Peptides against a protein of PDB entry 9IZ0. Designs and how they scored, part 177

Target 1, 345 residues: chain A of PDB entry 9IZ0
Amino acid sequence: ITCLGSNGHTYKQLVKGGNDDLRQDAVMEQVFEQVNGFLRSYRKTSQRNLSMRTYKVIPLALKTGVIEWVQDTIPLGEYLDSAHKVYHPKEWSLSTCRKLIAEKQMEDLETRLKVYDLVCRHYRPVFRHFFLESYADPVQWFTTQTNYARSTAVASVLGHVLGLGDRHGQNILIDKTSGEVIHIDLGIAFEQGKKLPVPECVPFRLTRDVVDGMGITGVEGVFRRCMEFTLETLRREEDSLLSVLEVLRYDPLFSWLISPLRRMKKQKMQLENFNQPESGNITTDASRDPKIQRNNVSGESEAERAILKVRQKLSSTLSVEASVGELIRIAQDPSYLALMFCGWS

## One batch from the design tools (peptide; made by RFdiffusion4, then SolubleMPNN)

Design b2_p19_2_s4 (from b2_p19_2, 9 letters changed)
Fold by OpenDDE base, seed 4:
Structure b2_p19_2_s4 (fold): chain B 345 residues (1-345), chain A 19 residues (1-19)
Amino acid sequence: as target 1 above (345 residues)
Amino acid sequence: DEELEELKKELEKLKEEAA
């Protein structure tokens, strides 16, 4: 739909209907706006225009809402799939790589590492080409690549602290004008990604293609320093951030647990990529769970646990540099990436 | 500061509605 704003500008809006709970996205976008306030107030982050890119979400019902149309964007995964076909036409398809990782999902770590290495050799990074092909002017190229590294650093720190899950290439948009990342589909937060059939074991997405987009320095320089400044800001504003999360503890629109429906959808999407024959009798005996009364008590305990986990991630036990260094190390560790659904790209 | 005070008021209201 197109809406006329009070400012006389027309805004394109996406109306979503069906089975997506937009309330989780709306709440997480509100948290990001508050964090953007902290980033604007702190000199080290403000001087670099560090922000989490946000979009407006208006939930209208359980399964219906209006989303701001993020203009001039492309999903990272869509760009990468297209670019791999152009720049590496003799390499494996994304579907071949996914199938091979899938077929070895139940194997030991040593076997999974060998498969990950094999996939990585036949599916090389290409994301640097986004900046080279989109920006013919060297100043625009450098500016957009810098904006990408900055926005990815902010999103990586926030994604770790808030425990954002489901950060696959279709849930990360690239702004074709600024080079900034926009994270969408925020309904897996507070480490609920660890409860997926393929558990998320990295703090944020820092795959080879994500690093290739940072240019010749990779994670060193702009990305690392912007992560450090972002984490320093969040540690300074710990009490303010925890106060925002305490409001969410009492928000009836927010679920601290992954919905059974979302878990089942992710299970189906994972299983459909696994050509395992349907052994039929998953009797979804969804009938008898007297969970309506148990859900409130379990939700409050999970909210408290989530807030405690955020506080632990903001702990000053390690320096900002040491904490960021360890996060970058873990996010790039093949022993973790080999366990992921798409850790090679 | 104003947004944080508004969030605190919303928190107090939600606590009163939960009591």
Scores: peptide ipSAE 0.000, ipTM 0.270, DockQ to the pose 0.030
Fold by OpenDDE base, seed 3:
Structure b2_p19_2_s4 (fold): chain B 345 residues (1-345), chain A 19 residues (1-19)
Amino acid sequence: as target 1 above (345 residues)
Amino acid sequence: DEELEELKKELEKLKEEAA
């Protein structure tokens, strides 16, 4: 829908009707707004304008809400598929790569690594071209690539700490004006993605194309340092962050359990993304509302486990540099990327 | 401005180290 604001501006809004509970997304956006407060208060992060990009989510009911239409954005996956066809027209199609990974999904790790390597050799990174194409001015190119690396670093730390999982290329928007990343569809948090049929194995998305967008420095320089400053800020504000999460523990609107419907929808999306070309608006008419007996006891135990896991991830047992180094290593490890649905791009 | 210049210098240094 298009809404006329009281300021005379027209806003496009996505009205999500049906079985999509936007309350999880709205709660995660509120957590990001609090974290952005911490990032603004800390000198090392405020000097760099480090923030998680947020969007407005207005839950209207249990299964209805309004999402802000983020203007001047493109899904990362949409750009990458289009750019790969332009820059590497002789390489394999995304569908061919997906098929080969899917056909070998039940094989041993050694076989999956060989298939992953084969796919990687026939599907090269292209995301560097986003910045080269979009910005003719070298200053704009540099600024937007820097903003991308900074934004990705913040999102990566928060993604790890809050357990947002891999975040596939359709759930990451790129702002064409700033180069910043916007994470959408925040319906899985607190490592709930590890309970999917295809478990999320990485702490955050750091695939070859995500790295390629950082330019010649890759994960070194701006990205690594901004991860370090973000993690340092979150460790400093641990008690404040945990207090925000404790409020969510008692929020009856927040679900610490994956709803059976969201689980089924993500399972279906994981399975359908294996077999279908991108074009289908899959309106899953999940008309059967199974009475989600929220066993309160199971929700409380999952909330406690989630908060303890956040505390564990914020532990000062390792230095910030060592912790970030290990996260970057794991996120780029072929042994994890080969297990993912789309770990090559 | 200073941060942009520092980031440019670091980018050039990392280009030299990668070359």
Scores: peptide ipSAE 0.000, ipTM 0.308, DockQ to the pose 0.012; fails the geometry check
Fold by OpenDDE base, seed 1:
Structure b2_p19_2_s4 (fold): chain B 345 residues (1-345), chain A 19 residues (1-19)
Amino acid sequence: as target 1 above (345 residues)
Amino acid sequence: DEELEELKKELEKLKEEAA
């Protein structure tokens, strides 16, 4: 839809309906705006204009709302699929890579690592080309690549601290003007991604293409330093951040648990990526409810656990540098990436 | 390759300026 703003400007808006709880997205965007306040107040983060890119979410009803249409963006996964076909036309298709990883999903870690390595050798990183193609001016190229590394660092720290899940290439937009990342579909938070059919084992997305976009230094330099400054800011503002999260504990519209419907939708999408479209009526006999032990953990007890995990992630037991170093190591570890739905790109 | 090396040098210079 197109809306006329009170400022006389015309805004494109996306009406989202279906099974997506836009209240989760709206609440997480509010948390990001509070964090952006902390990042603006701290010299080391403010001097670098560090922020989590946000978008406006207006929940209108259960499963219906209006989201800001983010202009001049592309999903990371869309760019990477297109660019890989251009730069590596003799390598494997994304569908071939997905199929091989999928076929070995139930195998042991050693087998999955061998398949992951094989896929990595046949699907090389290309995300560097986004910046090289989009920006002919060296200053613009450098600025946008720096903005990418900075925004990815902020999003990585926040994604870890808040336990943001479902960070696949379609849920990460790239702003073509600034080079910044925009995270969308925020309804899997507080480590609920570990409860997906393919559990998320990494703290944030730091795949080979995510690193390739950082340029020649990869994770070393701008990205690492901006993660450190972001984590330092969040540790400083721990009580403020926890106070924001405590407000959510009492929001009856906020779900600290992944909805069964969202879990089923993600399961279906993961399974549909396995099935070539053979026209067979797969009557999904909904009767095999795996006994999800509804641990009747009250929503309050899950909120308390989530807040305690945020506090633990903000612990000063390790230095900022040591904590960031460990996060970067884990996020790039093949033993975790080989377990992911798309850990190679 | 040469353009990439020039871009690398300019990147390092701008990194030192933006640090």
Scores: peptide ipSAE 0.000, ipTM 0.342, DockQ to the pose 0.012
Fold by OpenDDE base, seed 2:
Structure b2_p19_2_s4 (fold): chain B 345 residues (1-345), chain A 19 residues (1-19)
Amino acid sequence: as target 1 above (345 residues)
Amino acid sequence: DEELEELKKELEKLKEEAA
């Protein structure tokens, strides 16, 4: 839809209906705006214009809402699939890589590491080409690549601290104007990604293509330093951030747990990405929503656990540099990436 | 500061509604 704003400008909006709980997205966007306040107030982050890119979400009902349509964006996964076909036309297809990883999903870690290495050798990074193709001016190229590394660093720290899951290439948009990342579909938070059929075991997405977009320095320089400044800001504002999250503890509309329905939907999408799209119209008879008695006691206990886990991630027991160094190490560790649904791109 | 005070007021309201 197109809406006329009170400022006289027209805005494109996406109306979503169905089984997506947009309240989760709206709440996470509110948390990001509060964190953006902390980033603007702190000298080290404000001098670098560090922010989490946000979008407006208006939940209208349990399963309906309006989302801001972010103009001039492309999903990371859509760009990468196209770019791999152009730059590496003799390498394996994304479907071949997915199939090989899936066929070995029940094997031991050693076998899965060998398959992951084999896939990585036949599906090489290409995301640096996004910046080289999109920006003919060297100053614009450098600026947009810097903005990408900065925004990815902020999103990586926040994604770790808030335990954001489902960070696949379709849930990460690239702004073609600024080079910044925009995270969408925020309904898997507070480490609920570990409860998915393929458990998420990395703190954030730092795959080979995500690193290739940072240019010749990779994770070193802009990305690492911006992670450090972001984590330093969040540690300084720990009590403020925990106060924001404590509001959500008593929000009866916020879900600290992944819904069984959302888990089944993600399981189906994972299975459909392993099997070629047979065009079978499976009419999902959505009629049996079992009245999950949300025992309020279980929700409150999970909220308390989530808040305690955020506090633990903000602990000053290690230096900012040591903490960021360990996060970067784990996010790039083949022993974790080989276990992921798409850890190679 | 003002946004944090507004969130604290919302927290107290939600605690009163949950109790």
Scores: peptide ipSAE 0.000, ipTM 0.273, DockQ to the pose 0.030

Design b2_p19_3_s1 (from b2_p19_3, 14 letters changed)
Fold by OpenDDE base, seed 5:
Structure b2_p19_3_s1 (fold): chain B 345 residues (1-345), chain A 19 residues (1-19)
Amino acid sequence: as target 1 above (345 residues)
Amino acid sequence: MSAIEEAKKLLEELKKALE
């Protein structure tokens, strides 16, 4: 839809009328705005303009709302598929790689690692070209690549702490102007990604292409330091962050669990992405809503477990540097990436 | 009306108000 703003400007808006609870996205965006307050107040993060990029979500009903259309963006996965065809036209297609990984999904870890390594040799990283193509001026190139590494670091720490799931290349937008990442479709949080048909085993997306976009230093330098400063800020503001999450515990509309419908939809999309990429608007006939008797007792216990997991991730038992080092290691470990739906790019 | 039908109606009304 196109909205006329009170300022006389027209704004494109995305109306989402699917089975996805946009209230979860709206609540996560409110948590990100509070975290952005903490990042602005702390000297080490404010001096670097560290923030989670946010977008406006207006829930209209339980499963319907308006989402801000983030202008001048591209999905990471859309850029990578297009760029890979240009820069590596003799390598395997994304569909071939997906098929090979899927055919081995039920095999042992050793077999899955061999297939992952084979896919990696036939599908090389290209995301560095986004910055080289888009920014002819060396200062703009360096600035946008730095903004990318910074925003990815913030999103990686915050995504780990809040247990954001479903972080595939279509749910990560790149701002073509700033180089910053925008995370969308926030309906899988608090480690519910581990309950997907393909469980998420990594704390955040740090695939070879995500690293290639950071330039020559990769994860070292800007990315690692910005993760450290972000985690240091979140540990300092632990009580403030937990207080924000406790307010959500009392929201009877917030779902701490992935809905069975969203789980089934993600399962179907994962299965259909193995067949022809028809861009068809899947109008799933929403007629059979089973009356989910919200057992109130189960929701409160899941909220409490989620908050406890956030507190555990903010623990000062390890240094910030050791914690970030371990997160980066796990996020890049082939033993976890080989288990992912698209861990090679 | 189900909450979904009411939401669809609100969405169509919002579409018409924004067109």
Scores: peptide ipSAE 0.000, ipTM 0.301, DockQ to the pose 0.020
Fold by OpenDDE base, seed 1:
Structure b2_p19_3_s1 (fold): chain B 345 residues (1-345), chain A 19 residues (1-19)
Amino acid sequence: as target 1 above (345 residues)
Amino acid sequence: MSAIEEAKKLLEELKKALE
């Protein structure tokens, strides 16, 4: 839909209809705006203009809403698939890589690591080319690459702390003007990504292509330092952040649990991305509804556990530098990346 | 305003936008 604003500008808006509750996305965007307030108040983060990029979500009903169309963006995964075909036309296709990882999904960790290494050797990083192609001026190139590393650092810390899941390349937009990352589809939070059919084992997405976009310094520069400053800010504002989350505990509209429908939809999408369209009449024998015992874990008990995990992640038991160092290590660990749906790019 | 009061206000604004 295109709406005429009160300012006389036309705004393209995405009407999302379906089974996805946009209320969860809207609430997470409000949490990000509060965190952006903390980042603006703290000198070390304010001096670097550190922020989580947000977008407007207007839920209209339980299953319908309007999302701001983020102009001049591209999904990271869409850019990477296109760029990989251009820069590495003799390497494996994304579909070949996905198939090999899928075929070995039920194998032991050692076998999965060997397959992951094999895929990595035949699917090299290309994301550095985004900045080289988009910005002919060296100052713009450096500025946008710096903005990318900064925004990725903020999103990585915040994504870890809030336990954001489903951080695949289609749920991460790149702003073509600023180089900043924009996270979308925020409906998997508070470590509910661990309940997906392919569990998310990394704290945030720090794949080889995500690192390649940071340039020559990789994680060892702007990214690491901006993660440290962001985590230092969130630890300082722990009580303020927890107070925002406690208000959500009493919101009857906020779901602390991934809905069974959303889980099944993500399961189907994962399976469909693995299955080439063999034309076989899979009779939907809908009959084996695994009786997921609705352990009526009260929404309150899940909210309490979520808040306790946020508090634990903000603990000052380790230094900021040690905590960030460990997060970067885990996020790049092949033993976790080999378990992911797309850990190679 | 305390962060709690601001969060409550935002939640009430969000509820009103959902009604």
Scores: peptide ipSAE 0.000, ipTM 0.208, DockQ to the pose 0.016
Fold by OpenDDE base, seed 3:
Structure b2_p19_3_s1 (fold): chain B 345 residues (1-345), chain A 19 residues (1-19)
Amino acid sequence: as target 1 above (345 residues)
Amino acid sequence: MSAIEEAKKLLEELKKALE
């Protein structure tokens, strides 16, 4: 849909119908706006303009809503597939890499690590070229690469703290104007991704291509420092953040449990990421809404567990630097990346 | 009406037109 705003500007909007509960996405965007308030109030984060990029989500019904079409963006995964064909035309295709990882998915960790290493040797990172191609002016290049590292750092801390799942290359947009990342499809939060058939093992996406986009310093430059300042701000505002999440505990519109439909959709997307897109019109006859009696008791217990996990992740038991160092280490650990559907890029 | 109330009204009208 294209809407004319009261300001005379035309806005493209994506209408999702029938199968997607956008209420969770809308609630997560509200949490990000509160966090952006904390980041603006704290000197170390405000001086760097640290923010989570947000987009407008308007849920119209339980399964229908309007999403802002973020203009001038590209999915990270779409750019990487295209760029890899240009810069490394003699390396393996993305489909070959996915197939090899899928064929060995049921094997032991040692075998999966060997396959992951083999894939990594035949599929090199290319994301640095996004900045080199898009920004011919050295000042724009440096500014946009810095904005990318900053926005990725904020998104990584928030992704860990709020337990955002399913952060694959199609759920991360790159803003072509600013170089900032925009996270979309926020339907898995509070570590519900760990309840998928293939559990999410990393705290956030920090693959070789995500790091290659940070330039020559990789994680040791702007990224690490901005993660530290973001985590320091969230620790300072822990009670404020937990109070926002406590309000969501009592929000009947928020689901602390992944819906069976959303779980099935994510399971299909996980399987389809390994299979070539056969153009099969899967008419998902989603017409049978099972009246899942939300056992209210199970939702409250999951909300309480989620809030407790957020508190644990904000714990001052380790320094900010030590906590960020450990998160970066885990997010780059081949033992976890080899378990992902696309941990090599 | 706040801009939010007008937006909510437009959205309810759009919802009714999509049902």
Scores: peptide ipSAE 0.000, ipTM 0.257, DockQ to the pose 0.017
Fold by OpenDDE base, seed 2:
Structure b2_p19_3_s1 (fold): chain B 345 residues (1-345), chain A 19 residues (1-19)
Amino acid sequence: as target 1 above (345 residues)
Amino acid sequence: MSAIEEAKKLLEELKKALE
């Protein structure tokens, strides 16, 4: 839909009418706005304009809502698939890579690592070309690549701390104007990604293409330093962040657990991404919502565990540099990436 | 109706059409 604002501007909006509960997305966007307040108040992050890019979410019902259309964006996965065909036309297709990883999903770690390495040799990074193609001016190129590294660093720290899941290339938008990342579909948080059919083992997405977009310095430039400043800010504001999360403990509409329906939908999307996309409009009339008596006691105990886990991730037991170093190491570790649905790009 | 009331009405109609 297109809405006329009270300011006379037209705003494109996405109306979502599927079985997706947008309340979790709306709550996570509110948490990001509070964190953006902390990032603006702290000198080291404010001087670098560090922020999580947010979008407006208006939940209308359990299954309906309006999402802000983020203008001038492209999904990372859409760009990478197109660019890979242009720059590496003799390498394997994304579908071939997905198939090989899927066929070995039940094998041991050693076999999965060998397949992952084989896929990586036949599917090289291309994301540096996004900046080279989009920005002919060297100053604009450098500025947008810097903004990409900064925004990715903020999103990586927040994604780890809040336990954001489902960070595949279709849930990460790239702003074509600023180079910043926008994370969408926030319905898997507080480590619920570990309960997916393919468990998420990385703290955030730091695949070879995500690193290739940072340019020649990779993670050792702007990215690492901006992760450090972001984590330092979140550790300083730990009590403020925990207080924001404690409000969610009392929200009867907030789900600390992934719904069985959302888990099944993500499972189907994973399986369908392994099978050729037959364009079947599967209108699954999931009319039988089993009356899951949500024992309120189970929700509160999950909220408490989630808040405790956030506190543990903000612990000052390790230095900021050591903590960021370990997060970067784990996020790039082939032993974890080989277990992921799409860890090679 | 104010533009806000019209927007609220449209949102309630959309909600009801997607239920």
Scores: peptide ipSAE 0.000, ipTM 0.296, DockQ to the pose 0.018

